# Peptides against a protein of PDB entry 3J47, part 133

Target 1, 121 residues: chain A of PDB entry 3J47
Amino acid sequence: IRLTNQLKSLKGLQSKLKDVVEYLDKVINKELPINHTILGKLQDVFNLLPNLGTPDDDEIDVENHDRINISNNLQKALTVKTNDELMVIYISNLVRSIIAFDDLIENKIQNKKIQEQRVKD
Target 2, 26 residues: chain B of PDB entry 3J47
Amino acid sequence: NAQYHLLVKQGDGLLTKLQKYGAAVR

## One batch from the design tools (peptide; made by RFdiffusion4, then SolubleMPNN)

Design b2_p29_3_s3 (from b2_p29_3, 15 letters changed)
Fold by OpenDDE base, seed 3:
Structure b2_p29_3_s3 (fold): chain B 121 residues (1-121), chain C 26 residues (1-26), chain A 29 residues (1-29)
Amino acid sequence: as target 1 above (121 residues)
Amino acid sequence: as target 2 above (26 residues)
Amino acid sequence: DSELEKKEKEMLEILKKVHELLKKLEEQR
């Protein structure tokens, strides 16, 4: 039961991650307008990540347009990196779940063999 | 991306095999 | 990028090992 629920939750996470990727691809391709609410929730997920780059408060006045593009590219690169890390964690948990299920099946087979031996004695 | 989708597909394939094995051990 | 690609390779290798372990268990049945 617990393992099946973990696998179901993990599949649910995978589906959500796929939906996020498909959404980002549609936004990149200009097929969908940037939904500020979805982008805000994605930003909230990223804000729960350790803030990789608060610029130290020491430069007033270099043209705000290029810094926004560089910060968006860095944040997007960090977004991709975080997505890839979450994917690695997801696969790792999937693999651990598979191993734990394998061990459980092996334990059941061993218990059955022990019972069959006890009936032959 | 493509390697990840392949890894996920392989993991799902393994999970499906493991589920079939678990059902046949019951 | 290189560290991510390294982790992806390690993950692929773990999945291959798990596949081989499952195959061995199926062969023992």
Scores: peptide ipSAE 0.239, ipTM 0.832, DockQ to the pose 0.035
Fold by OpenDDE base, seed 5:
Structure b2_p29_3_s3 (fold): chain B 121 residues (1-121), chain C 26 residues (1-26), chain A 29 residues (1-29)
Amino acid sequence: as target 1 above (121 residues)
Amino acid sequence: as target 2 above (26 residues)
Amino acid sequence: DSELEKKEKEMLEILKKVHELLKKLEEQR
């Protein structure tokens, strides 16, 4: 049962990671705005990952410990990599918001100058 | 991590400057 | 890792350009 749940969680994580990569590619291509709901669901998955890596201490046969440690290290590395990708997306959105705000300020300044010229004529 | 936090902090600083500028242009 | 680091560097360069633009706008006031 635990191995099947870990495999299902890993398949779910792999599917989510694929969806994130596909979403990342669409965001890089400027085809879609960043969906906060996908980010929230990923954060929830990552907050649940530490709980998936805590063995309840009482029944894990010693022979699988090395494979579980390698799998947990790989999951942790994949988690860190996905978190870094999400961070780059977040920064990209922040920068886009800053640029859009700068353009809005410049447009307001230009409109004000045009209005001041029309009042002087 | 540390470089990311620095970059986020710089972005927040720029956003704050933009907000102050936008308020001063209104 | 190398592609992520490249994107991070590009983002840092964009932030520097935006900072320079803001500085120029502040100097024109």
Scores: peptide ipSAE 0.262, ipTM 0.833, DockQ to the pose 0.029
Fold by OpenDDE base, seed 1:
Structure b2_p29_3_s3 (fold): chain B 121 residues (1-121), chain C 26 residues (1-26), chain A 29 residues (1-29)
Amino acid sequence: as target 1 above (121 residues)
Amino acid sequence: as target 2 above (26 residues)
Amino acid sequence: DSELEKKEKEMLEILKKVHELLKKLEEQR
């Protein structure tokens, strides 16, 4: 039961990471805005990953050493992949913030020009 | 890793310039 | 007018830097 639940959770995480990558590609392509709910769920998964990476240092037999190394390598690979995805999200948010700020500046310049014209009339 | 850090550093540099401009527009 | 023109020039410089960063992001993809 416990191993089956761990494997199901890992498959669920892998599927969710794939969905996040696909979503990020759509955000990069400007097809969709960043969904804060997806980002929040990804952060929750990421915050759970360090807690999944404490093998309880309970002395369990020599035959599990290869499985622990495979689990740690997979978790490290998932962490690296998640970090790369989070970076792409961060850059996408940065670019969006820059565009929104440029638009705000342009709107302020235009509003000032309109006010100056109204004072001259 | 190194390309990542370079990209983040460039993004932070741009954000800092954007913030300075925003403060000058206020 | 001169202060607004200075701000507009500074905005244009930021936009150029944004464009260069986007180009570098595309080159890394």
Scores: peptide ipSAE 0.261, ipTM 0.839, DockQ to the pose 0.063
Fold by OpenDDE base, seed 2:
Structure b2_p29_3_s3 (fold): chain B 121 residues (1-121), chain C 26 residues (1-26), chain A 29 residues (1-29)
Amino acid sequence: as target 1 above (121 residues)
Amino acid sequence: as target 2 above (26 residues)
Amino acid sequence: DSELEKKEKEMLEILKKVHELLKKLEEQR
């Protein structure tokens, strides 16, 4: 139950992140107006992320079109990194749940052996 | 990506084995 | 990247240990 809920929550987060990316692509393609509230929440999420590498001071001279592509590539790289981190956390919690379940099985087997021994005495 | 899918598949296989043991111990 | 790879390696090692424990339990049945 708890593990299934965590997997469902992770899938829900992945779906929401996909919806945000699809929304951003529509805004970039000028299919939708920029929603300042969504953009502000996205900025808050990025501000909670440890320093998005300032583009190295050496790339400041690249035309405005390349700056947008670099920003998109950085956002994609950060999204991938965040997904990988969340995934490592998820698998770590899965492994802990597996170990705890193995210990529970072993404890139940031991308790059964103790009961069988008490019936033989 | 590929190593991750392998790790998830191994974890799911292990979870399935644990579920079978949990049912056999009931 | 190296810290993520290290955590992934540690997790793979735990999965191997649990797999070995389950295999021993199957052999005792």
Scores: peptide ipSAE 0.231, ipTM 0.826, DockQ to the pose 0.034

Design b2_p29_3_s4 (from b2_p29_3, 18 letters changed)
Fold by OpenDDE base, seed 1:
Structure b2_p29_3_s4 (fold): chain B 121 residues (1-121), chain C 26 residues (1-26), chain A 29 residues (1-29)
Amino acid sequence: as target 1 above (121 residues)
Amino acid sequence: as target 2 above (26 residues)
Amino acid sequence: DKELDEQLENMNRILQEVHELFKKLEELK
């Protein structure tokens, strides 16, 4: 029961994060105006994310350094044109990172469920 | 300008924590 | 077990804030 509810909540999160990305892409394409209230609440989500990890231990995975560098270079390149458009792209990249993280949590939950099933057989 | 740089710095801190967590989930 | 429970609590907090974001997005439609 608890694990099934957690997996359902995780799928709900993944769907919602996809809808946020779609919204951000529409804002980038100027199909929708930038909403300050949405940006403020996205900031609140990002401010709560730091409270979700215990601070333990150094392994810098080299593959993620390129994605951070792409985000920083895209930020540098667009700082010249509109502070708001940069902020939207930055938030979109953060949301994509959260989606990838959600998929990793779902995979870990599935692996645990498979192990619990193997112990009952 | 200053508020934007603060926001970017906060989000970079978040990305770093998200990476550490992704490494702990693997 | 404890670490996974902390991960799930964290995910639930993120889900609540994302849900509030979506409510505000729907109010704008």
Scores: peptide ipSAE 0.269, ipTM 0.820, DockQ to the pose 0.039
Fold by OpenDDE base, seed 3:
Structure b2_p29_3_s4 (fold): chain B 121 residues (1-121), chain C 26 residues (1-26), chain A 29 residues (1-29)
Amino acid sequence: as target 1 above (121 residues)
Amino acid sequence: as target 2 above (26 residues)
Amino acid sequence: DKELDEQLENMNRILQEVHELFKKLEELK
């Protein structure tokens, strides 16, 4: 039962990660805005990943040791891949914040020029 | 790894400049 | 005048750094 639940959770995570990648590609292409709900659910999955990797030390037969090592290596590889995806999201948000700030500065510059023209009249 | 850390470091540098600029515009 | 010009220069410098970050992101694809 526990192994079947872990495998189901891992398949669910893999599907969700694929949906996040597809979403990220659409965000990079400016087709969709960032969904904060998807990001929050991704963070929750990340906070649960360390807990999914703690073997409860009770009763795993020696025949599963190779499958556990493959699972841990795959989980580590998935964690690295998802860290790279989170960084792309972070950089994309940083850049959007910078562009919005630059637009605010340009608006402030224009407002100042309009005030200087009104003082010369 | 190294290119990734360099990209993060550049983003953090840019964020720091943006924060300093925002403080000077206030 | 001078403070506004300094602000505009700082903005242009930030825009250049943003452009370089985008170029590096495109090189990683």
Scores: peptide ipSAE 0.296, ipTM 0.838, DockQ to the pose 0.065
Fold by OpenDDE base, seed 2:
Structure b2_p29_3_s4 (fold): chain B 121 residues (1-121), chain C 26 residues (1-26), chain A 29 residues (1-29)
Amino acid sequence: as target 1 above (121 residues)
Amino acid sequence: as target 2 above (26 residues)
Amino acid sequence: DKELDEQLENMNRILQEVHELFKKLEELK
């Protein structure tokens, strides 16, 4: 019963992670807007993931070790891929914010020049 | 990893320049 | 991988364009 529930939760998480990747791909392709709520929940999931990076020194049987190592390497590779994709989205939003602020500054400079001209006339 | 960290540092550098410029235009 | 590299390159290009815009704006000052 407990193992079956853990396996079901893991399958649910894998499905949700796939849905997030498909969503991120659509956002990259400009088909959908970035949902900050999905991003925040994904970050929370990553922060709750135990550090899969310390094989502490317990002799676990060679036949299960290959499947667990492949699963951990796949999950690590998926985590890295997702982190890279999130970073691309973050930098894209940063660049958009920078451009929008540059345009705002230029508009403010132009408005100031127009006001200075109107005071000289 | 290293290229992404460089890109993040460049973005932070631009954000800092942008903030300084926004403060100088106030 | 290739698509991510292409996106990174496009972002670096935009970042360079923004940096050149800031230089031009500093020169106007």
Scores: peptide ipSAE 0.281, ipTM 0.838, DockQ to the pose 0.029
Fold by OpenDDE base, seed 5:
Structure b2_p29_3_s4 (fold): chain B 121 residues (1-121), chain C 26 residues (1-26), chain A 29 residues (1-29)
Amino acid sequence: as target 1 above (121 residues)
Amino acid sequence: as target 2 above (26 residues)
Amino acid sequence: DKELDEQLENMNRILQEVHELFKKLEELK
């Protein structure tokens, strides 16, 4: 029962990963806009993936060592790129929040000046 | 990594100040 | 008057912190 549930969960994960890859390919090809929810879940998956960067030492063929190094470099590059993209989104949202706040302050200052003028008239 | 986390922390600090200011202006 | 001046001071402080964030972002490029 437990092993069968784990296999079912793993198959479900594999299907979702395939759907994410297909989505990413469509985004790369500019066929679909970036879905922030899918990217966030993909990031959560990458953060939950054990760092594939510590194979404990035992004799894996030179071809596997090169594949592991390429995979680790690709994973690191994807993590850095994804982190940079998130940072740009975060900063963009922060800037929008600041602008909206500045506009609110200016509107309040103007409203106060108008009220002070109306009380003096 | 460390510079990124520092920048995020600074942005969160700024958002907190904005929220406090917005509450004080209300 | 005093409350408006305090609001302006807080706004200027926020703008300075924003500018420092932008400067750090530019240093990361």
Scores: peptide ipSAE 0.252, ipTM 0.813, DockQ to the pose 0.081

Design b2_p29_4_s1 (from b2_p29_4, 18 letters changed)
Fold by OpenDDE base, seed 3:
Structure b2_p29_4_s1 (fold): chain B 121 residues (1-121), chain C 26 residues (1-26), chain A 29 residues (1-29)
Amino acid sequence: as target 1 above (121 residues)
Amino acid sequence: as target 2 above (26 residues)
Amino acid sequence: NQEVKLRDELLSEVLRQIELLEKLIKEFE
């Protein structure tokens, strides 16, 4: 079940990324104004990125998958020369992702310290 | 434009540091 | 010690990114 959901999420992200590129091409060509609804949907996708790190109990190497996803999202968003406002949103989401990873790393360190203390007792 | 590209480059540097940190914690 | 130092450096850079974003937002207002 989880692999199918990850593939569906990846396909959904790929579709949305295609829609963003197509929208940006239309904006560059002055065919359409900036659509706030597309920006909102993009924000929703980015707000789902830190939530992909909640461990429901299946032993899939979530840390490597999240790193690959963030690196791929960074590479994709660096490749997408978007308007300055989309850029600010992207950096804000990058910063939020970094904070969420820092908190995850802290939690892992605390868990390791608790385990080391239990082995000494 | 130039300030934005600088900010993106600095964010990439921060991500690289975070990756190194996560590798040091493992 | 080294791990804590790397976190402090990461946090300092995050704060610098936030400050730069705040400056950009003020330039667009």
Scores: peptide ipSAE 0.306, ipTM 0.822, DockQ to the pose 0.030; fails the geometry check
Fold by OpenDDE base, seed 5:
Structure b2_p29_4_s1 (fold): chain B 121 residues (1-121), chain C 26 residues (1-26), chain A 29 residues (1-29)
Amino acid sequence: as target 1 above (121 residues)
Amino acid sequence: as target 2 above (26 residues)
Amino acid sequence: NQEVKLRDELLSEVLRQIELLEKLIKEFE
């Protein structure tokens, strides 16, 4: 029972991973807009991916060592790229929030000036 | 990594200031 | 006056964050 449930969960994860790859390919090809929710879940998956690249030192043939190094470099590059994209999104949202606050303050200043003028008339 | 975490932490500080500002303007 | 001061402080902090980002981007180029 427990092993069958783990295998079912792993198959479900594999299917979702395939759907994410297909989505990413469509986004790269500009066929679909980036869905922030899918990106966030992909990031959570990458953050939950165990570092597949601490080889505990035991007998990996030179071909496996090169494949592991390529996988680690790719994972590191993807993590860096993802962090940079998140950072750009975060700052863009922060700037938008500040602009919205500036507009709100200007509106309050104008409303206060109008009210002060109405009290003098 | 450390510079990125510092930047995120500074951004969270700014977001908190922004929230306090929004509350003071209400 | 207090609201304007708080806005100016917030804007200054944002500009500081943008400058920090530009430095980080240049270090990775």
Scores: peptide ipSAE 0.276, ipTM 0.821, DockQ to the pose 0.030
Fold by OpenDDE base, seed 1:
Structure b2_p29_4_s1 (fold): chain B 121 residues (1-121), chain C 26 residues (1-26), chain A 29 residues (1-29)
Amino acid sequence: as target 1 above (121 residues)
Amino acid sequence: as target 2 above (26 residues)
Amino acid sequence: NQEVKLRDELLSEVLRQIELLEKLIKEFE
């Protein structure tokens, strides 16, 4: 039962990761804004990932060792992939912050020009 | 004006670097 | 190990850029 739940959670994470990558590609292409709900769900999955890999030392029969190794390798591979996606999200947010700052600078420059014109009139 | 243009130019430099980093993570 | 190191270097440079942006924001406030 626990291994099947881990595999299901892992498949769910992989699907969410794919959705996040597709979302990030759309964000980079300026097609969509960042969805904070996707980021929050990703963080929740990360906070749950360490708990999916802790063997409770007391109930895992030796026959599960090969399936556990495959599950742990899949979890590790998903953790690495998800860390890479989080980095891309973070960089994308920084790029947006810089663009928003550039727009703010341009707005301040325009407002200053308007004030200088009003003082000359 | 000159200080704002300097700050914009510095921001563009940061944007260019950040874009290079975003491309290196892909 | 090299990939992790490259990511850490990238993260450090991103943090340095944030600090530079914060300085620019403070100069515009």
Scores: peptide ipSAE 0.292, ipTM 0.820, DockQ to the pose 0.338
Fold by OpenDDE base, seed 2:
Structure b2_p29_4_s1 (fold): chain B 121 residues (1-121), chain C 26 residues (1-26), chain A 29 residues (1-29)
Amino acid sequence: as target 1 above (121 residues)
Amino acid sequence: as target 2 above (26 residues)
Amino acid sequence: NQEVKLRDELLSEVLRQIELLEKLIKEFE
Protein backbone atom coordinates (compact mmCIF):
# COMPACT_ATOMS: atom_id res chain seq x y z
CA ILE B 1 0.00 0.00 0.00
CA ARG B 2 2.70 2.65 0.90
CA LEU B 3 4.86 1.76 -2.16
CA THR B 4 1.82 1.98 -4.50
CA ASN B 5 0.94 5.41 -3.09
CA GLN B 6 4.55 6.62 -3.52
CA LEU B 7 4.58 5.34 -7.13
CA LYS B 8 1.24 7.07 -7.81
CA SER B 9 2.54 10.33 -6.28
CA LEU B 10 5.73 10.06 -8.38
CA LYS B 11 3.69 9.49 -11.58
CA GLY B 12 1.52 12.49 -10.66
CA LEU B 13 4.63 14.62 -10.11
CA GLN B 14 6.13 13.44 -13.43
CA SER B 15 2.90 14.31 -15.29
CA LYS B 16 2.76 17.74 -13.61
CA LEU B 17 6.44 18.36 -14.39
CA LYS B 18 5.75 17.49 -18.06
CA ASP B 19 2.79 19.92 -18.10
CA VAL B 20 5.03 22.65 -16.62
CA VAL B 21 7.80 22.03 -19.18
CA GLU B 22 5.21 22.20 -21.97
CA TYR B 23 3.87 25.43 -20.43
CA LEU B 24 7.39 26.90 -20.15
CA ASP B 25 8.10 25.99 -23.80
CA LYS B 26 4.88 27.81 -24.83
CA VAL B 27 5.96 30.84 -22.73
CA ILE B 28 9.46 30.81 -24.33
CA ASN B 29 7.79 30.61 -27.76
CA LYS B 30 5.56 33.61 -26.72
CA GLU B 31 2.39 31.51 -27.25
CA LEU B 32 1.30 32.05 -23.61
CA PRO B 33 1.98 34.71 -20.95
CA ILE B 34 4.07 33.83 -17.89
CA ASN B 35 1.84 32.81 -14.98
CA HIS B 36 3.67 33.77 -11.77
CA THR B 37 1.33 31.59 -9.67
CA ILE B 38 2.29 28.46 -11.66
CA LEU B 39 6.00 29.38 -11.41
CA GLY B 40 5.73 29.96 -7.63
CA LYS B 41 3.98 26.60 -7.13
CA LEU B 42 6.62 24.95 -9.29
CA GLN B 43 9.40 26.49 -7.16
CA ASP B 44 7.60 25.23 -4.04
CA VAL B 45 7.41 21.73 -5.59
CA PHE B 46 11.14 21.83 -6.41
CA ASN B 47 12.03 23.07 -2.91
CA LEU B 48 9.85 20.30 -1.40
CA LEU B 49 11.44 17.66 -3.65
CA PRO B 50 13.57 15.70 -1.21
CA ASN B 51 17.22 15.77 -2.22
CA LEU B 52 17.05 12.59 -4.35
CA GLY B 53 20.87 12.47 -4.03
CA THR B 54 21.23 11.32 -0.39
CA PRO B 55 21.20 7.54 -0.47
CA ASP B 56 20.32 6.74 3.08
CA ASP B 57 22.79 3.86 3.66
CA ASP B 58 20.10 1.11 3.67
CA GLU B 59 21.21 -1.84 1.47
CA ILE B 60 18.99 -1.80 -1.66
CA ASP B 61 20.20 -4.41 -4.20
CA VAL B 62 22.72 -3.44 -6.93
CA GLU B 63 20.61 -4.54 -9.97
CA ASN B 64 17.95 -1.76 -9.75
CA HIS B 65 20.58 0.90 -8.96
CA ASP B 66 21.18 1.91 -12.60
CA ARG B 67 17.51 2.71 -13.39
CA ILE B 68 17.01 4.62 -10.11
CA ASN B 69 20.30 6.53 -10.55
CA ILE B 70 19.47 7.39 -14.19
CA SER B 71 15.99 8.57 -13.08
CA ASN B 72 17.46 10.62 -10.18
CA ASN B 73 20.24 12.10 -12.36
CA LEU B 74 17.71 12.92 -15.11
CA GLN B 75 15.33 14.47 -12.55
CA LYS B 76 18.23 16.43 -11.00
CA ALA B 77 19.36 17.57 -14.48
CA LEU B 78 15.76 18.57 -15.35
CA THR B 79 15.47 20.42 -12.00
CA VAL B 80 18.73 22.32 -12.67
CA LYS B 81 17.64 23.13 -16.25
CA THR B 82 14.22 24.32 -15.03
CA ASN B 83 15.84 26.42 -12.28
CA ASP B 84 18.16 28.01 -14.88
CA GLU B 85 15.19 28.76 -17.20
CA LEU B 86 13.22 30.25 -14.26
CA MET B 87 16.21 32.41 -13.33
CA VAL B 88 16.56 33.69 -16.92
CA ILE B 89 12.84 34.60 -16.82
CA TYR B 90 13.23 36.24 -13.38
CA ILE B 91 16.25 38.32 -14.45
CA SER B 92 14.51 39.28 -17.73
CA ASN B 93 11.51 40.52 -15.72
CA LEU B 94 13.84 42.34 -13.32
CA VAL B 95 15.56 44.07 -16.28
CA ARG B 96 12.14 45.05 -17.72
CA SER B 97 11.11 46.45 -14.31
CA ILE B 98 14.36 48.45 -14.15
CA ILE B 99 13.78 49.88 -17.66
CA ALA B 100 10.20 50.83 -16.69
CA PHE B 101 11.52 52.48 -13.50
CA ASP B 102 14.16 54.39 -15.53
CA ASP B 103 11.36 55.70 -17.80
CA LEU B 104 9.37 56.72 -14.69
CA ILE B 105 12.40 58.57 -13.31
CA GLU B 106 12.92 60.39 -16.63
CA ASN B 107 9.25 61.41 -16.62
CA LYS B 108 9.69 62.80 -13.07
CA ILE B 109 12.86 64.70 -14.08
CA GLN B 110 11.06 66.17 -17.11
CA ASN B 111 8.02 67.14 -15.00
CA LYS B 112 10.34 68.81 -12.46
CA LYS B 113 12.11 70.76 -15.24
CA ILE B 114 8.72 71.88 -16.63
CA GLN B 115 7.66 73.09 -13.14
CA GLU B 116 10.98 74.94 -12.62
CA GLN B 117 10.55 76.62 -16.03
CA ARG B 118 6.96 77.68 -15.13
CA VAL B 119 8.26 79.30 -11.89
CA LYS B 120 10.88 81.30 -13.88
CA ASP B 121 8.30 82.64 -16.36
CA ASN C 1 26.82 27.87 -12.16
CA ALA C 2 29.57 30.57 -12.01
CA GLN C 3 28.08 32.67 -14.87
CA TYR C 4 24.63 32.34 -13.26
CA HIS C 5 25.90 33.57 -9.85
CA LEU C 6 27.71 36.42 -11.61
CA LEU C 7 24.48 37.41 -13.42
CA VAL C 8 22.48 37.32 -10.15
CA LYS C 9 25.14 39.39 -8.36
CA GLN C 10 25.12 41.95 -11.19
CA GLY C 11 21.27 42.09 -11.03
CA ASP C 12 21.43 42.78 -7.27
CA GLY C 13 23.98 45.53 -7.89
CA LEU C 14 21.67 47.12 -10.47
CA LEU C 15 18.65 46.84 -8.13
CA THR C 16 20.69 48.60 -5.39
CA LYS C 17 21.66 51.41 -7.82
CA LEU C 18 18.01 51.72 -8.88
CA GLN C 19 16.92 52.04 -5.21
CA LYS C 20 19.56 54.74 -4.60
CA TYR C 21 18.42 56.60 -7.70
CA GLY C 22 14.75 56.36 -6.66
CA ALA C 23 15.70 57.78 -3.24
CA ALA C 24 17.65 60.67 -4.85
CA VAL C 25 14.65 61.58 -7.08
CA ARG C 26 12.28 61.77 -4.06
CA ASN A 1 23.77 67.12 -13.60
CA GLN A 2 24.57 64.41 -10.94
CA GLU A 3 21.07 62.84 -11.28
CA VAL A 4 21.41 62.63 -15.11
CA LYS A 5 24.88 61.07 -14.77
CA LEU A 6 23.60 58.46 -12.28
CA ARG A 7 20.72 57.63 -14.65
CA ASP A 8 23.07 57.23 -17.62
CA GLU A 9 25.27 54.89 -15.54
CA LEU A 10 22.17 52.85 -14.55
CA LEU A 11 20.98 52.62 -18.17
CA SER A 12 24.45 51.50 -19.33
CA GLU A 13 24.48 48.77 -16.65
CA VAL A 14 20.95 47.62 -17.69
CA LEU A 15 22.08 47.33 -21.33
CA ARG A 16 25.14 45.33 -20.25
CA GLN A 17 22.90 42.92 -18.30
CA ILE A 18 20.56 42.46 -21.30
CA GLU A 19 23.57 41.59 -23.48
CA LEU A 20 24.81 39.11 -20.86
CA LEU A 21 21.35 37.49 -20.66
CA GLU A 22 21.16 37.19 -24.46
CA LYS A 23 24.54 35.42 -24.49
CA LEU A 24 23.44 33.06 -21.71
CA ILE A 25 20.17 32.23 -23.54
CA LYS A 26 22.13 31.46 -26.74
CA GLU A 27 24.44 29.09 -24.81
CA PHE A 28 21.39 27.14 -23.51
CA GLU A 29 19.85 26.78 -27.02
Scores: peptide ipSAE 0.297, ipTM 0.820, DockQ to the pose 0.030

Design b2_p29_4_s2 (from b2_p29_4, 20 letters changed)
Fold by OpenDDE base, seed 1:
Structure b2_p29_4_s2 (fold): chain B 121 residues (1-121), chain C 26 residues (1-26), chain A 29 residues (1-29)
Amino acid sequence: as target 1 above (121 residues)
Amino acid sequence: as target 2 above (26 residues)
Amino acid sequence: AQEVKQREELLSEVLRQLQQLQELIAEFR
């Protein structure tokens, strides 16, 4: 039961990551704005991932140790991948915010110059 | 990690400068 | 690796544009 739930959560995470990558590609291509709801759900999944790796100390069946190591390596790899994707989203948001503010400031500077010229005429 | 945090910190610094300028132009 | 580098280059260009804007502001002060 626990392995099936981990595998289902992992498949769900992988599907969500794929959706986020596709979304990020669309955002990079300026086709869509960032979906904050997807980001929040990824953060929630990321915060839950460390809790999936605490073995409850009470079932040391020796056959599970190799499966646990594979699961832990896969969980680490997915954690790193998710972190890298979150980082990419964050940088992309920051850059877009900076560009939008730069354009706003330039527009204000131009408006101020036009107003100063109208007062001199 | 460290290079990324440095890049984020630089971006946040720029955003802060841009916000200060936007406030001074208002 | 290549996408990270492209984003660093884009951020560097935004930094350059912000520096140019700061220089323009300094000329008006």
Scores: peptide ipSAE 0.230, ipTM 0.826, DockQ to the pose 0.057
Fold by OpenDDE base, seed 2:
Structure b2_p29_4_s2 (fold): chain B 121 residues (1-121), chain C 26 residues (1-26), chain A 29 residues (1-29)
Amino acid sequence: as target 1 above (121 residues)
Amino acid sequence: as target 2 above (26 residues)
Amino acid sequence: AQEVKQREELLSEVLRQLQQLQELIAEFR
């Protein structure tokens, strides 16, 4: 019963993670706006994930270890992939913000030049 | 990892320059 | 006059760095 519930919860988490990846891909492709609430919840999930990977028990049988190691390596690889996708989104937003500020600054410079010309006329 | 840290460092450098420019334009 | 020139130089440097950041992002794709 406990193991079956844990496996069901893990499958549910994997499905949710896949949905988030698909959402992130749509956001990268500009098909959907970034939802900051989804991003924050995903960050919270990642901040909780470091507790899943201390191999401090040196005595668990070699034959079950391959399936658990493949699952942990796959989950780590999926975590890294999703972290990389989140990073690309963060940098894309940073770049957009920088461009918008650059345009704002250029507009302010142009407006000041126009005002200085109007004072000379 | 190294490429990530480089990208973040470049982004932070741009943000800092943008802040300085915004302060100079005020 | 001098302040406007310094602002233009700073803007040009921001644009150059933005281009470098875009190139770096393109290397990840």
Scores: peptide ipSAE 0.241, ipTM 0.818, DockQ to the pose 0.030
Fold by OpenDDE base, seed 4:
Structure b2_p29_4_s2 (fold): chain B 121 residues (1-121), chain C 26 residues (1-26), chain A 29 residues (1-29)
Amino acid sequence: as target 1 above (121 residues)
Amino acid sequence: as target 2 above (26 residues)
Amino acid sequence: AQEVKQREELLSEVLRQLQQLQELIAEFR
């Protein structure tokens, strides 16, 4: 039962990660704004990942040790993948903020040039 | 990892330059 | 005049770095 639940949770996480990647691609392509709710949910999933792989202390059945190790390795791999995805989001947001700020600076420069021209006329 | 850190470092560098530019435009 | 030129140069450098960052991001895809 527990392994099946872990596998189901993992599949759910994998599906969410896929959705996040797809969302990230859309965000990077400027097709969608960053959904902070999706990001928050991804962070929540990430924070829950360590807990999904910790066997509650009570059922260390020795026969499942290999499956638990595989689960932990997979969880670690997913954790790394999730971190990479979060960073792609972060950098994408940073780049977007930089572009927006650059546009604001350019607009300010243009406005200043216009004002300087008006003073000369 | 290394490429990732490089990307972050470049982003931070760009942000810093942008901040300096913004301050110079004020 | 001189200050405007310095601002334009700084903007151009920011844009160049932004492009470099975009290229680096593209290498991760």
Scores: peptide ipSAE 0.266, ipTM 0.822, DockQ to the pose 0.029; fails the geometry check
Fold by OpenDDE base, seed 3:
Structure b2_p29_4_s2 (fold): chain B 121 residues (1-121), chain C 26 residues (1-26), chain A 29 residues (1-29)
Amino acid sequence: as target 1 above (121 residues)
Amino acid sequence: as target 2 above (26 residues)
Amino acid sequence: AQEVKQREELLSEVLRQLQQLQELIAEFR
């Protein structure tokens, strides 16, 4: 039962990571705005990931230890991949913020030029 | 990791320049 | 006059850094 739940959780995480990648690609392509709800759910999954790797200290079956280590390494690799994806989102947001500020500044410069021209006329 | 930190550092540098520009435009 | 030029130079530097950031993002695709 526990192993089936871990496998289901891992499949769910893998599906969610795929959805995040697809979402990131759409955000990069400016097709969709950032969904903070997806990001929050991903963050919640990551906060739960360390708890999925805590062995409850009940029963040393030595044969499962290698599978658990492989699972933990895969989970760590998935965590790194998601950190990279979150970074791409962060940078994309930063770039968008920069563009929006650039446009705001240009608009202020233009408004000032128009006002200076009106004072000369 | 190193490329990641470099990219974040470049973004932060750009954000800082943008803040200075916004302050100079006020 | 001189303040406007400094603002334009700063804007140009921001745009250059934004482009470098876009290139770096493109290398990760």
Scores: peptide ipSAE 0.252, ipTM 0.818, DockQ to the pose 0.030; fails the geometry check

